# Ledger of designs, part 3: peptides against a protein of PDB entry 5HOI

Target 1, 351 residues: chain A of PDB entry 5HOI
Amino acid sequence: FRYMPFSPAGTPFGFTDRRYLTMNEVGYVSTVKNSEQYSITVSFFDVGRFREYHFEDLFGYDLCFLNEKGTLFGQSKTGQIQYRPHDSIHSNWTKIIPLQAGERITSVAATPVRVIVGTSLGYFRSFNQFGVPFAVEKTSPIVALTAQNYRVFSVHYSQFHGLSYSLSELGTSSKRYYKRECPLPMSLPNINSDMKKDANLDYYNFNPMGIKSLFFSSYGDPCIFGSDNTLLLLSKWRSPEESKWLPILDSNMEIWKMSGGKETTDIHVWPLALAYDTLNCILVKGKHIWPEFPLPLPSEMEIRMPVFVKSKLLEENKAILNKKNEIGADTEAEEGEEDKEIQIPVSMAAE

## One batch from the design tools (peptide; aimed at target 1 I255 M258 E300)

Design b1_p8_6 (made by RFdiffusion4)
Pose (drawn by RFdiffusion4):
Structure b1_p8_6 (pose): chain A 322 residues (1-190, 198-318, 341-351), chain P 8 residues (1-8)
Amino acid sequence: FRYMPFSPAGTPFGFTDRRYLTMNEVGYVSTVKNSEQYSITVSFFDVGRFREYHFEDLFGYDLCFLNEKGTLFGQSKTGQIQYRPHDSIHSNWTKIIPLQAGERITSVAATPVRVIVGTSLGYFRSFNQFGVPFAVEKTSPIVALTAQNYRVFSVHYSQFHGLSYSLSELGTSSKRYYKRECPLPMSLPNDANLDYYNFNPMGIKSLFFSSYGDPCIFGSDNTLLLLSKWRSPEESKWLPILDSNMEIWKMSGGKETTDIHVWPLALAYDTLNCILVKGKHIWPEFPLPLPSEMEIRMPVFVKSKLLEENKEIQIPVSMAAE
Amino acid sequence: SSAAEAIS
């Protein structure tokens, strides 16, 4: 099995010279093939706070993670990473991650206080926001990483357990695991979208902490999974809280559509900030549309019952209250 | 919602 470079909400090149590296509630990072180099553009949705800028990529970064304080880039092959703070007060720094034979950097993540690099051999290298290393850790092969403040949500893969996840906190003292390689019941992919599933074999469209600090993941099944009770290991449950396919179906008047798709950015309490993509492909294009907001709904709505009540989709009060 | 208005 070949591990692929993962970034949250990243898009493939397809038949174009440009794609999105990473995408969330802060903004979007795109890269354009420029003859022999690349042109990376860092954009923001709150235009008033940060200034959109661009720079020339002489290395071919294919890994990226965006937070409110800076942008982290990474190269899956050479192992070079660069952290570019949004403000000009703080300097950019660059490090090169040691990679063994065939070892690839599979995912990177950054917070205002931590930088995380994961490799295909299971190396977990952590730094502060300035590049000072804390510890090098060996874990299962990492396929996806996201972090918030001091906490890290990592997704692992092997040939035995399949997909597993770890939830840990990088405290000032030492590293503490909340959950260590527990089952991750995310649906795996089972065509026009072939380009995407070669770029992202797991179908993990994005994963992120919620605005209130709960781990979330959005697989190819277009269902938002939230980790509940992660503080008590014996009570941990993955809860499906939004069937985005059902919502597009309800808002489209019960019509099956093959051209409307959801691209996850982040979860804010009960609202999924996303990009509504219209077209044959399931990933967003250029220019990037304005973010949309989709309220989470428990998957308790049946299509057949909803069609009877309407004879937008009107929902029976008795069912809506449930 | 903004998604409902966009879809409709």

Design b1_p8_6_s1 (made by RFdiffusion4, then SolubleMPNN; from b1_p8_6 with A3F)
Fold by OpenDDE base, seed 2:
Structure b1_p8_6_s1 (fold): chain B 351 residues (1-351), chain A 8 residues (1-8)
Amino acid sequence: as target 1 above (351 residues)
Amino acid sequence: SSFAEAIS
């Protein structure tokens, strides 16, 4: 296992000179390799609210977090971080995070009020939006971070305990834990099954945990989207005894339903955000499970708990077809072996 | 609507 730099919805280079450093509901950050330097572009979905900007990156930033006020960049090996406000009113700032021998920054997060840096040794470093440090805490090794306002969702990895998560609030004077290194019931990528496709090998080399993204919902609930393409939401996190992970969307099941029950291997959901009851995502068509260039327009997918089983839907459709054939015995129904699309009940079809 | 149109 190797700790890799993680950014929400970040993509690998693959065989290209370009990748997305991060993307979410605000926009997408791309980097292009130009010899020994990189050109970074910060693009936005709301082009009326924000102006796209670019800059030359001489450091090779491999970590990124985008919010409505600015972009945080990080270099996993050198410990350099840079915050760039989207407005020209506030100045950019740069800081070096002290790293031990072999330590890496594994994830960064930024809100309008906080900057967070997590490392492969479990150093959790908090700053204000101006790069003034608040605290350093030692945790289990951090593999992913996201933040909303004062709240931080952190994912940790131990070789002995697997994945865990923390949910904390970074006040001015103290850190409060709602959850502290609790087990995270997310499926890890299965090297033997998921890596059989060469296209997936590049992705899991880039992201060994298979965490496509993590974010807070519009309601402020922690969400994570793993390699199994299931959106998990942390419900009732304010009540420690009642808190549970809910599988609120199986995106593979939704794609299967929308295809009329056809097995599709070339359509992939790439998560951006959860707004109310809708997953904002990129629909990726092609060999790679991640978006390429140009970025497709975002799509919306309604959240639905995976209550239905494919086999049961196939049996129910066979039973409906058999009943239609019993009633239709008087009309010469030409047995066109048309691939009869599975009639998914309207209540199960995505509107 | 938007998702169905993007898969078709």
Scores: peptide ipSAE 0.018, ipTM 0.668, DockQ to the pose 0.719
OpenDDE base, seeds 1, 3, 4, 5: peptide ipSAE 0.018, 0.017, 0.008, 0.008; ipTM 0.656, 0.666, 0.570, 0.568; seed 1 fails the geometry check

Design b1_p8_6_s2 (made by RFdiffusion4, then SolubleMPNN; from b1_p8_6, 3 letters changed)
Fold by OpenDDE base, seed 2:
Order: sequence, then structure tokens, then C-alpha cells
Structure b1_p8_6_s2 (fold): chain B 351 residues (1-351), chain A 8 residues (1-8)
Amino acid sequence: as target 1 above (351 residues)
Amino acid sequence: SSFSKAIS
């Protein structure tokens, strides 16, 4: 196992000179390798609100976090971080995070009011938006971070305990925990099943936890999207005794439904954000589970708890076909049983 | 939905 730099919805280079450092509902950050340098572009979905910008990266930033006010960059090995406001009113700032021998920055997050740095040794470092430090805390090794306003969702990994999570609020004077290193019920990538396709091996070498993204919903609930393509939402996190992870979307099941019950291996959901009851995502077509260049337009997918089983829907569809044959509707040709679109109940069909 | 148009 190796701690790798994680950014929300970041993609590997694969066999290309380019990748996405991060993407979310605000936009996408790309990097292109030019010899020993990188060219970074910060692009936005709302082109009326934001202006695309680019710069030369001499440091090889491998960590990124995009928000509505700026972009945080990090270099996992050197400990360098840079914050770039989207507006030209506020200055860019750079800082070096002190790292121990073998320590890596594993994740960074930024809000309009906080900057957070997590490391492979479990150092949790907090700053204001100007890079002024608040505190350093020692936690279990951090593998992923996201933040919204003053709240931080952190994912931790221990070889002995697996995945855990924390939910905290970074006030001016103190850190409050809502959850502290609680078990995270997310499936890890299975090397033997998920890596059978060479295209997946490159992704899991880049992201060994299979966390495609993590974010806060528009309601401020922590969300995580793993290698199983299930969106988990942390419900009732304000009540520690009632808090639970809800599987609010099986994206593989939704793709299967939308394909009329056909098994599709070449369509993948790449998560961006959860806005109300809708997953904002990129639909990836092809062999790679991640978006390539150019980036497809974002798509919206309604959240639905996976209550139905594929086998039961197939049995119900067979029972409907058998009843139609008994009623003597002679005339519609034998289109082969395998090609008939499964009639998904209207309550289950995505609008 | 925008999604159905992107799959077809």
C-alpha cells in the first residue's frame, strides 16, 4: 500500500500528457505536462460568472481543490501549497508545509474561510484563507479531505482498522468534532475483480482507495462516492446516536435502468456534486472510468435509494410478456426476447 | 432528462 495524493474527482494521466487535477460543480482544473513543466488551466461551468485562467506550474502540483472563491494547489512530496483567488483583487500566496522524512501531503481542501492540509502521517493542518495557521492536530493517516464553509469531512486509513471518517467544524478558537475517526462503511477496490481490466489498474494505482470524489451536499451533508459507484450520504450527523450512512444512489443500477435493462460496460458515472436531490456528474463513455479530453458536458441524475433488485424486475417483465401472449395480441412481431426494453415502473424511471 | 440524452 502507498499513500497517494488525492483530489476530488481527479483523474490519472494514463497514457496521456494531461489530466484533471480536480473537478466539481464550480468547474475543472486540468494540467498538461510540458517536458519538466506543467501548464495548469482553471476552467468553469458558469462562464458568465467566472473567467478561465491558466499559469505555468514549475513545482508539479499533484493536489488541487476548487471552490467559488479560489483554487488551492499542493505538491505532495515538497509540501508546497499555493492558493490562487479567482478574482484579481486578492493576491496569490505560497507556503511550504513542513514534512517529516517519507511524509506526504495526501489531500488539501479550501473554503472561502479555511485552508486544510492532511498528510500520510495524520497531521491535520488548518489555516485561514490568507494562509495564517490556526492549529496542527495529529490524527490517523488522512487519505481524503473536503470542506464547506467551516466544516471539514476527512477520511482516514489505518492498516489495522481500515477506513474511518471525521466530521469537524473549524471555529476561530477551537475545532469541534461531530464525528471523530468513526468507521466508514465504504467498500475498498478489490484487486482481483476490479483490476481485471488494464484500464482500471492505472486508476487504482493513482487512487488505491477508489474514492472517486467526496463533497458536501447543498444541504451540508457529507457525501462520498467509492469504487462501487454508490453515493453514500451521512444523514443525521448532528445527532451522534442517530447518524448513519445512506446509500442514496447506485449509479450502476441507474445506468442499467436507463439502458432498458441492458448491461452496459462502457458508460461510467463520474461524480461532481450533490445539489438537492440531483447528482451532478460527467457521463463517461469508453474503456476508462474517468473523463478524458475534451470534458463532456455535466449531466444530472436523480438520487434514488437502491430498493429494487435486477432479478425481480426481469421476472416482472417476463410475467407481463407471458400475460400479453395469453391475451392473443397476435400481431406484433417476435422481436427477440433479449432485445425488449425492460418496462421500468414510472416511479423508478429517471425523468 | 439531460442524462437520458447523454446515454442514447
Scores: peptide ipSAE 0.018, ipTM 0.600, DockQ to the pose 0.761
OpenDDE base, seeds 1, 3, 4, 5: peptide ipSAE 0.016, 0.015, 0.016, 0.015; ipTM 0.583, 0.575, 0.582, 0.575; seeds 1, 4 fail the geometry check

Design b1_p8_6_s3 (made by RFdiffusion4, then SolubleMPNN; from b1_p8_6 with A3F I7V)
Fold by OpenDDE base, seed 2:
Structure b1_p8_6_s3 (fold): chain B 351 residues (1-351), chain A 8 residues (1-8)
Amino acid sequence: as target 1 above (351 residues)
Amino acid sequence: SSFAEAVS
């Protein structure tokens, strides 16, 4: 196992000179390798509200977090971070995070009011939006961060305990925990099954935890999307005893439903954000499970609890077909081996 | 609507 730099919905280079550093509902940050330098572009979905900008990166930023006010960049090995406001009113700032020997920045997050840096040794560093430090806390090793306003969702990894999560609020004077290093019931990538496809090996080398993204919903609930393509939402986190992870979307099931019950191996959901009852995502068509260039337009997928099992739907459809054949005994059954489109109940079809 | 059109 190696701690790798994580950014929400970040993609590997693969065999290309380009990748997405991060993407979400605001936009997408790309980097292109130009010899020993990188060219970074910050692009936005709302082109009326924001202007795309680019700059030369001499540091090789491998961490990124995009919000509505700016972009945070980080270099995992050197400890350099840079915050770039989208507006020209506020100045860019750069800071070096002190790292111990072998320590890496593993994740960064930024809100309009907070900057957070997490490391492979579990140093949790908090700053204001101007890079003024608040605190340094020692936690279990941090593998992923996201933040909304004053709230931080952190994912931790221990060789002994696996994945855990924390939910905290970074006030001006103190950090409050709603959840502190609680078990995270997310499936890790299975090296033997998931890596059998060469295209997946590159991704899991880039992201060993298989966390495609993590974000806060529009309601302020922590969300995580793992290698199993299930969107987990942390429900009732304000009540520690009632808090639970809800599998609010099986994206593989939704793709299967929309394909008329056909197995599709070339369509993948890439999560951006959860807005109300819809997952904002990129539909990736092709060999790679991550979006390539150019970025497809975002799609919306309605969240649905995975209450149905594919095997039961197949059995029910077989039973319906058998009943039709028993009633229709008088009409010549041309047994066309037409790929029997699984009649998905209308209540399960994506509108 | 938008999702079904993108999968087809």
Scores: peptide ipSAE 0.022, ipTM 0.550, DockQ to the pose 0.696
OpenDDE base, seeds 1, 3, 4, 5: peptide ipSAE 0.019, 0.015, 0.007, 0.007; ipTM 0.540, 0.548, 0.528, 0.525

Design b1_p8_6_s4 (made by RFdiffusion4, then SolubleMPNN; from b1_p8_6 with A4K E5K)
Fold by OpenDDE base, seed 2:
Structure b1_p8_6_s4 (fold): chain B 351 residues (1-351), chain A 8 residues (1-8)
Amino acid sequence: as target 1 above (351 residues)
Amino acid sequence: SSAKKAIS
């Protein structure tokens, strides 16, 4: 196992000179390798609200977090971070995070009011939006971060305990925990099954935890999307005893439903955000499970608890077909082997 | 609707 730099919905280079550093509901950040330097572009979905901008990256930023006010960049090995406001009113700032020998920045997050840096040794560093430090805390090794306003969702990994998570609020004077290093019931990538496709090996080398993204919902609930393509939402986190992870969407099941019950191996959900009851995502077509260039337009997918089993839906459709054949015995039904789309009940069909 | 249009 190696701690790798994580950014929400970041993609590997693969065999290309370009990748997405991060993407979410606000936009997408791309980097292109140009000899020994990189060109970074910050693009937005709302082109009326934001202007795309680019700059030359001499540091090789491998960490990124995009919000509505700015972009945070980080270099995992050197400890350099840069915050770039989207507006020209506020100045960019750069800071070096002190790293121990072998320590890496593993994740960064930024809100309009906080900057957070997590490391492979479990250093949790908090700053204001101007790079003024608040605190340094020692936690279990951090593998992923996201933040909304004053709240931080952190994912931790230890060789002994596996994945854990924390949910905290970064006040002006103190950090409050709602959850502190609690078990995270997310499946890790299975090397033997998930890596059998060469196209997935590059992704899991880039992201060994298989965390495609993590974000806060529009309601402020922590969400995580793993290698199993299931969206998990942390429900009732304000009540520690009632707090639970809900599998609110099996995206593989939804793709299967949208395909009329056909097995599709070339369509992949890439998560951006959860807005109300819809997953904002990129539908990736092709060999790679991650979006390539150009970026497809975002799609919306309704959240649905995975209550139904594919086998039962297949049995019910066979039973409906058999009943139609028993009633229709008097009309010459031409047995065209039309690829009979599985009639998914309207209540189960993604609109 | 948007997701179904993107798959078809």
Scores: peptide ipSAE 0.011, ipTM 0.528, DockQ to the pose 0.786
OpenDDE base, seeds 1, 3, 4, 5: peptide ipSAE 0.010, 0.012, 0.010, 0.007; ipTM 0.520, 0.509, 0.517, 0.472; seeds 1, 3, 4, 5 fail the geometry check

Design b1_p8_7 (made by RFdiffusion4)
Pose (drawn by RFdiffusion4):
Structure b1_p8_7 (pose): chain A 322 residues (1-190, 198-318, 341-351), chain P 8 residues (1-8)
Amino acid sequence: FRYMPFSPAGTPFGFTDRRYLTMNEVGYVSTVKNSEQYSITVSFFDVGRFREYHFEDLFGYDLCFLNEKGTLFGQSKTGQIQYRPHDSIHSNWTKIIPLQAGERITSVAATPVRVIVGTSLGYFRSFNQFGVPFAVEKTSPIVALTAQNYRVFSVHYSQFHGLSYSLSELGTSSKRYYKRECPLPMSLPNDANLDYYNFNPMGIKSLFFSSYGDPCIFGSDNTLLLLSKWRSPEESKWLPILDSNMEIWKMSGGKETTDIHVWPLALAYDTLNCILVKGKHIWPEFPLPLPSEMEIRMPVFVKSKLLEENKEIQIPVSMAAE
Amino acid sequence: SRSIRLKS
C-alpha cells in the first residue's frame, strides 16, 4: 500500500496546473504549477484581519496546514518544512525532517504553540512555534494529523487493525494520551472521481477539532463524525451528526442530484462551515466559492416518509421535534 | 427554517 500526502480539505491537480493544499475556516492555500516551480497563494476569508499574500515555491510543497497565527508547509519527499507566520513580526523558519528509505511525510499540523510532522513509518516529530524540537516518538504509520492548541488528533493505518486514531495532549511537561490507537469507524471508499481517491486513498476529505475541542472527521461517505466522551476511555463513541447528502436532498426538494457536493472546513458548535461544490467532480475548483453553513442534523430522517408528508422538503413537526 | 445558507 502506498501512503499519500494528506492535508485537510486538499484537492488534487486533476487535469489542471493548480490545486488546493489545505482549506479550513481561516482561509485557503492554493498552489499553481509554474514551469519548473510552484506559486503558493495563502488567502483568508476574514479579509479584514489578515492580508492575502503569495510566494514562489522552489521545493514543491504538497503538505499544508493553516491556523489563525501562521501557515505550515511541508514536502512529502525531501522532508523540508517551513512555517510562515501571518504577521511580519515573527520570522519564517525552515527545517528538514530526517527521512529513511521510502519514508514519506504523510501529514503536518500546526497550532500557535506546536508544530507536528507525521511520517509513513510512524515518526511523530513535534516542535514549538519556532522550530525547537521537543521529542521524537515512534508510533503506528500516520496518515492524517490535526491539532488544536496543545492537543493532537492523529489517524493511523496498518495492515492489521486498519484505521485507528490517537488523541493526545502535548503539555508543557510530557505527552499524555487520552486515547491510544482506538478503532476509527470511518467508512472507506468502495468512476469520475478516480483522480481524487488516488490523491486521497482513505477518502478523508478533512478532519479537525470542533470549535469546542471535540475531534471530528469527514470521510468519503459525506457524514460528519464527532468523537463523544473522549475524556472517559470506556465511554468513547463516534456519533454521526450530519448526513450532508440528506441535507442537499432535503434542500433540493427531494431531487437526487449528482452535481452538488459538500467540502468540509470546520465545525462551529452546530454549524458545518463548508464549500458547496457544483459540478461533476466532488472537490472545489477555481475560483473558490464563498463558504456556506450547514446546520447539523441527526440522521433520523427517512426519504420515503418525507415524500409522503410533502404530498424545500417540509418536515413533519412530530418528526422534526424528535 | 433553512438548514443551509451562505456564510455572512

Design b1_p8_7_s1 (made by RFdiffusion4, then SolubleMPNN; from b1_p8_7, 3 letters changed)
Fold by OpenDDE base, seed 5:
Structure b1_p8_7_s1 (fold): chain B 351 residues (1-351), chain A 8 residues (1-8)
Amino acid sequence: as target 1 above (351 residues)
Amino acid sequence: SSSIRLRK
């Protein structure tokens, strides 16, 4: 296992000179390799609210976090971080995070009020939006971070205990924990099943935890989207005894329904954000599970608890077809069983 | 019927 730099919805280079450093509901950050340097572009979905900008990166930033006020960049090996406001009113700032021998920055997050840096040794560093430090805490090794306002969702990894999570609030005087290194019931990538496709091996080498993204919902609930393409939401996190992870969307099941019950291996959901009852995502078509260039337009997918079984839906549709045949519709359409669109029940069809 | 809407 290697600690790799993680950014929300970041993509690998693969065999290309370009990748997405991060993407979310605000926009997407791309980097292009130009010999020994990189060119970074910060692009936005709301082109009326934000102006796209670019700059030359001599440091090779491999960490990124985008918010509505600015972009945080990080270099996992050198410990350099840079915050770039989207407006020209606020200045850019750069800092070096002190790293021990073999330590890496594994994740960075930024809100309009906080900057967070997590490391492979479990150093959790908090700053304000101007890079003024608040505290340094030692935790279990950090593999992913996201933040909304003053709240931080951190994912930790232990070789002995697997994945854990923390949910904290970064006040001015102290850090409050709502959850502290609690077990995270997310499936890790299965190397033997999932890595049969070379494209999945490239992604696993880029992101060994299989965390495609993590974010806060519009209601402020922690969300995580793993390699199983299931969206998990942390419900009731204010009540320690009531708090639970809810699988609020199986995106593979939704793609299967949309395909008329056909198994598809060329359509993938790439998560951006959860807004109300909809997953904002990119529908990726192709061999790679991640978006390539140009970026497709974002899509919305309605959240649905995965309470239905494919086999049961297939059986129910076979029973409906058999009943139609018994009623004497002599439609000789020898359409092969594989090509028949499954009638998705209206209760399962998104309106 | 379209379970996926393009974000406006």
Scores: peptide ipSAE 0.010, ipTM 0.543, DockQ to the pose 0.632
OpenDDE base, seeds 1, 2, 3, 4: peptide ipSAE 0.010, 0.010, 0.009, 0.006; ipTM 0.554, 0.550, 0.539, 0.495; seeds 1, 2, 4 fail the geometry check

Design b1_p8_7_s2 (made by RFdiffusion4, then SolubleMPNN; from b1_p8_7, 4 letters changed)
Fold by OpenDDE base, seed 1:
Structure b1_p8_7_s2 (fold): chain B 351 residues (1-351), chain A 8 residues (1-8)
Amino acid sequence: as target 1 above (351 residues)
Amino acid sequence: SASLRLRK
């Protein structure tokens, strides 16, 4: 296992000179290799609200977090971070995070009021939006971060305990925990199933945890989207005893439904955000499970708990087909083996 | 039909 730099919905280079550093509901950040330097572009979905901008990156930023007010960049090995407001009113700032030998920044997050840095040794560093430090805390090794306002969702990894999560609020005077290093019931990438396709090997070398993204919902609930393509939402997190992870969307099941019950291997969901009852996502078509260039337009997928079993739907449709064939046996219509789309019951079909 | 609403 190796700690790798994580950014929400970040993509590998693969065989290309370009990748997405991060993407969410606000926009997408791309980087292009130009010899020994990089060119970074910050693009937005709302082109009326925001202006695209670019700059030359001499440091090789491999960490990024985008919000409505600015972009945070980080270099995992050197410990350099840069915050760039989208407006020209506020100045850019740069800081070096002190790293121990072999320590790496694994994740960064930024809100309009907080900057957070997490490391492979479990250093959790908090700053305001101007790079003024609040605190340094030692936690279990951090593998992913996201933040909304004052609230931080952190994912931790231990070789002994697997994945855990914390949910905290970074007030002005103190850090409050709602959850502290609790078990995270997310499946890790299975080498035997997920890595059988060479196209997936590059992704899991880039992101060994298979966390495609993590974010807060529009209601302020922590969400995570793993290698199993299931969206997990942390419900009732204000009540420690009632808090639970809900599988609110199986995106593979929804793709299967949209494909008329055909197994598709060339359509992939890439998560951006959860807005109310819809997953904002990129539908990726092709061999790679991540979006390439140009970025497709975002799609909305309605959240639905995975209560249906594919095998039962297939058996029910076979039983309906067999009954139709028994009634129709007298008409020699060579209705060819038309790959009859599985009639998904209207209650199961997204309208 | 799972209507993927493209955000316009």
Scores: peptide ipSAE 0.008, ipTM 0.504, DockQ to the pose 0.577
OpenDDE base, seeds 2, 3, 4, 5: peptide ipSAE 0.008, 0.008, 0.006, 0.008; ipTM 0.509, 0.500, 0.472, 0.497; seed 2 fails the geometry check

Design b1_p8_7_s3 (made by RFdiffusion4, then SolubleMPNN; from b1_p8_7 with S3T K7R)
Fold by OpenDDE base, seed 3:
Structure b1_p8_7_s3 (fold): chain B 351 residues (1-351), chain A 8 residues (1-8)
Amino acid sequence: as target 1 above (351 residues)
Amino acid sequence: SRTIRLRS
């Protein structure tokens, strides 16, 4: 197994010279390969609040985390990190994270108050927003990080135990755990079934865990979106005994509903953030499961517990159609059975 | 199901 650099909602290059390093509710960071260097652009969705900026990257940053105050960059192999405030008032800073032989930075996260670096050997390094180090902790190998304010959601991987997660708070003097290396009930990509499509192989090689993104909700709940396109939310994490993962959205089911019950293979949800009861996402159209260039405008998808079965909805709609035919309601033209949009109950339709 | 486009 090879640890790959992970950034939230990052995309592969594929056959192109450009990719997204990261994207979330704040914006998107792109990189374009130009010979031995890269051009990085930090773009924002709120163009009234933020100004797009770009710079030349001579280091080949392959890790990124964007927040409302700045962008953290990292180079997985060299251990170089750079924090770039969006505001010109604050200076950029660069540091080298000491790495052991074969150790890689696997993920980085930044909040307005904390910078976090996770490695393939499970070194968890914490800094303030100015790059002043707090502590180094040894954990299980870190594969993904996100952070909100003082809280950190970390995903760990073990060859023996699979995925685990931690939820911690980085105070000024101490780290508190709410959850420590607990099992993460996220499905891993199935190599045999999902890899039959070349486009999925490229993505799997880029992101072997299939974690499309992880973030904190607007309420401060850890969220993760895996290869199964299910949004998991960690509920009741303040009560260790009551804490549970909730499948709050099956995005494949929601796409199926939006398509009138037609099986679609060319529409994909790319997660950005969870704001209240709405998943902010990119609706990707095409062969690739990730957004290409230019980036489509974000879409909102209302969260819904996956309590409905497709087969049952199909049977109920057939029963309604048969009842209409029995009642002798005037045969308005039989538009063929194949093209009739499945009447999804209004209670199931996202507004 | 209205895909509410986030109004930028």
Scores: peptide ipSAE 0.010, ipTM 0.559, DockQ to the pose 0.456
OpenDDE base, seeds 1, 2, 4, 5: peptide ipSAE 0.009, 0.010, 0.008, 0.009; ipTM 0.487, 0.484, 0.486, 0.477

Design b1_p8_8 (made by RFdiffusion4)
Pose (drawn by RFdiffusion4):
Structure b1_p8_8 (pose): chain A 322 residues (1-190, 198-318, 341-351), chain P 8 residues (1-8)
Amino acid sequence: FRYMPFSPAGTPFGFTDRRYLTMNEVGYVSTVKNSEQYSITVSFFDVGRFREYHFEDLFGYDLCFLNEKGTLFGQSKTGQIQYRPHDSIHSNWTKIIPLQAGERITSVAATPVRVIVGTSLGYFRSFNQFGVPFAVEKTSPIVALTAQNYRVFSVHYSQFHGLSYSLSELGTSSKRYYKRECPLPMSLPNDANLDYYNFNPMGIKSLFFSSYGDPCIFGSDNTLLLLSKWRSPEESKWLPILDSNMEIWKMSGGKETTDIHVWPLALAYDTLNCILVKGKHIWPEFPLPLPSEMEIRMPVFVKSKLLEENKEIQIPVSMAAE
Amino acid sequence: STAAEDIL
């Protein structure tokens, strides 16, 4: 099996010279093939706070993670990473991650206080926001990483367990695991979208902590999974809280559509900030549309029953209250 | 904007 470079909400090149590296509630990072180099553009949705800028990529960064304080870039092959703070007060720094034979950097993540690099051999290298290393750790092969403040949500893969996840906190003292390689019941992919699933074999469209600090993941099944009761290991449950396919179906008047798709950015309490993509492909294009907001709904709505009540989709009060 | 407003 070949591990692929992962970034939250990343898009493939397809038949173009540009794609999105990473995408969330803060903004979007795109890269354009420029003859022999690349042109990286860092954009923001709150235009008033940060200034959109661009720079020339002489290395070919294919890994990226965005937070409110800075942008982290990474190269899956050479192992080079660069952290660019949004403000000009703080300097950019660059490090090169040691990579063994065939070892690839599979995912990177950054917070205002931590920088995380994961490799295909299971190396977990963590730094502060300035590049000072804390500890190097060996774990299962990492395929996806996201972090919030001091906490890290890592998704692992092997030939035995399949997909597993670890939830840990990088405290000032030492590293503490909340959950260590527990089952991750995310649906795997089972065609016009072949370009995407070569770029992202797991179908993990994005994963992120919620605005209130709960781990979330958005697989190819277009269902938002939230980790409940992660503080008590014996009570941990993955809860499906939004069937985005059902919502597009309800808002489209019960019509099956093959051109409307959801691209996850982040979860804010009960609202999924996303990009509504219209077209044959399931990933967003250029220019990027304005973010949309989709309220979470428990998957308790049956299409056949909803069609009877309407004879937008009107929902029976008895069912809506449930 | 909400997804409902954007779709409708």

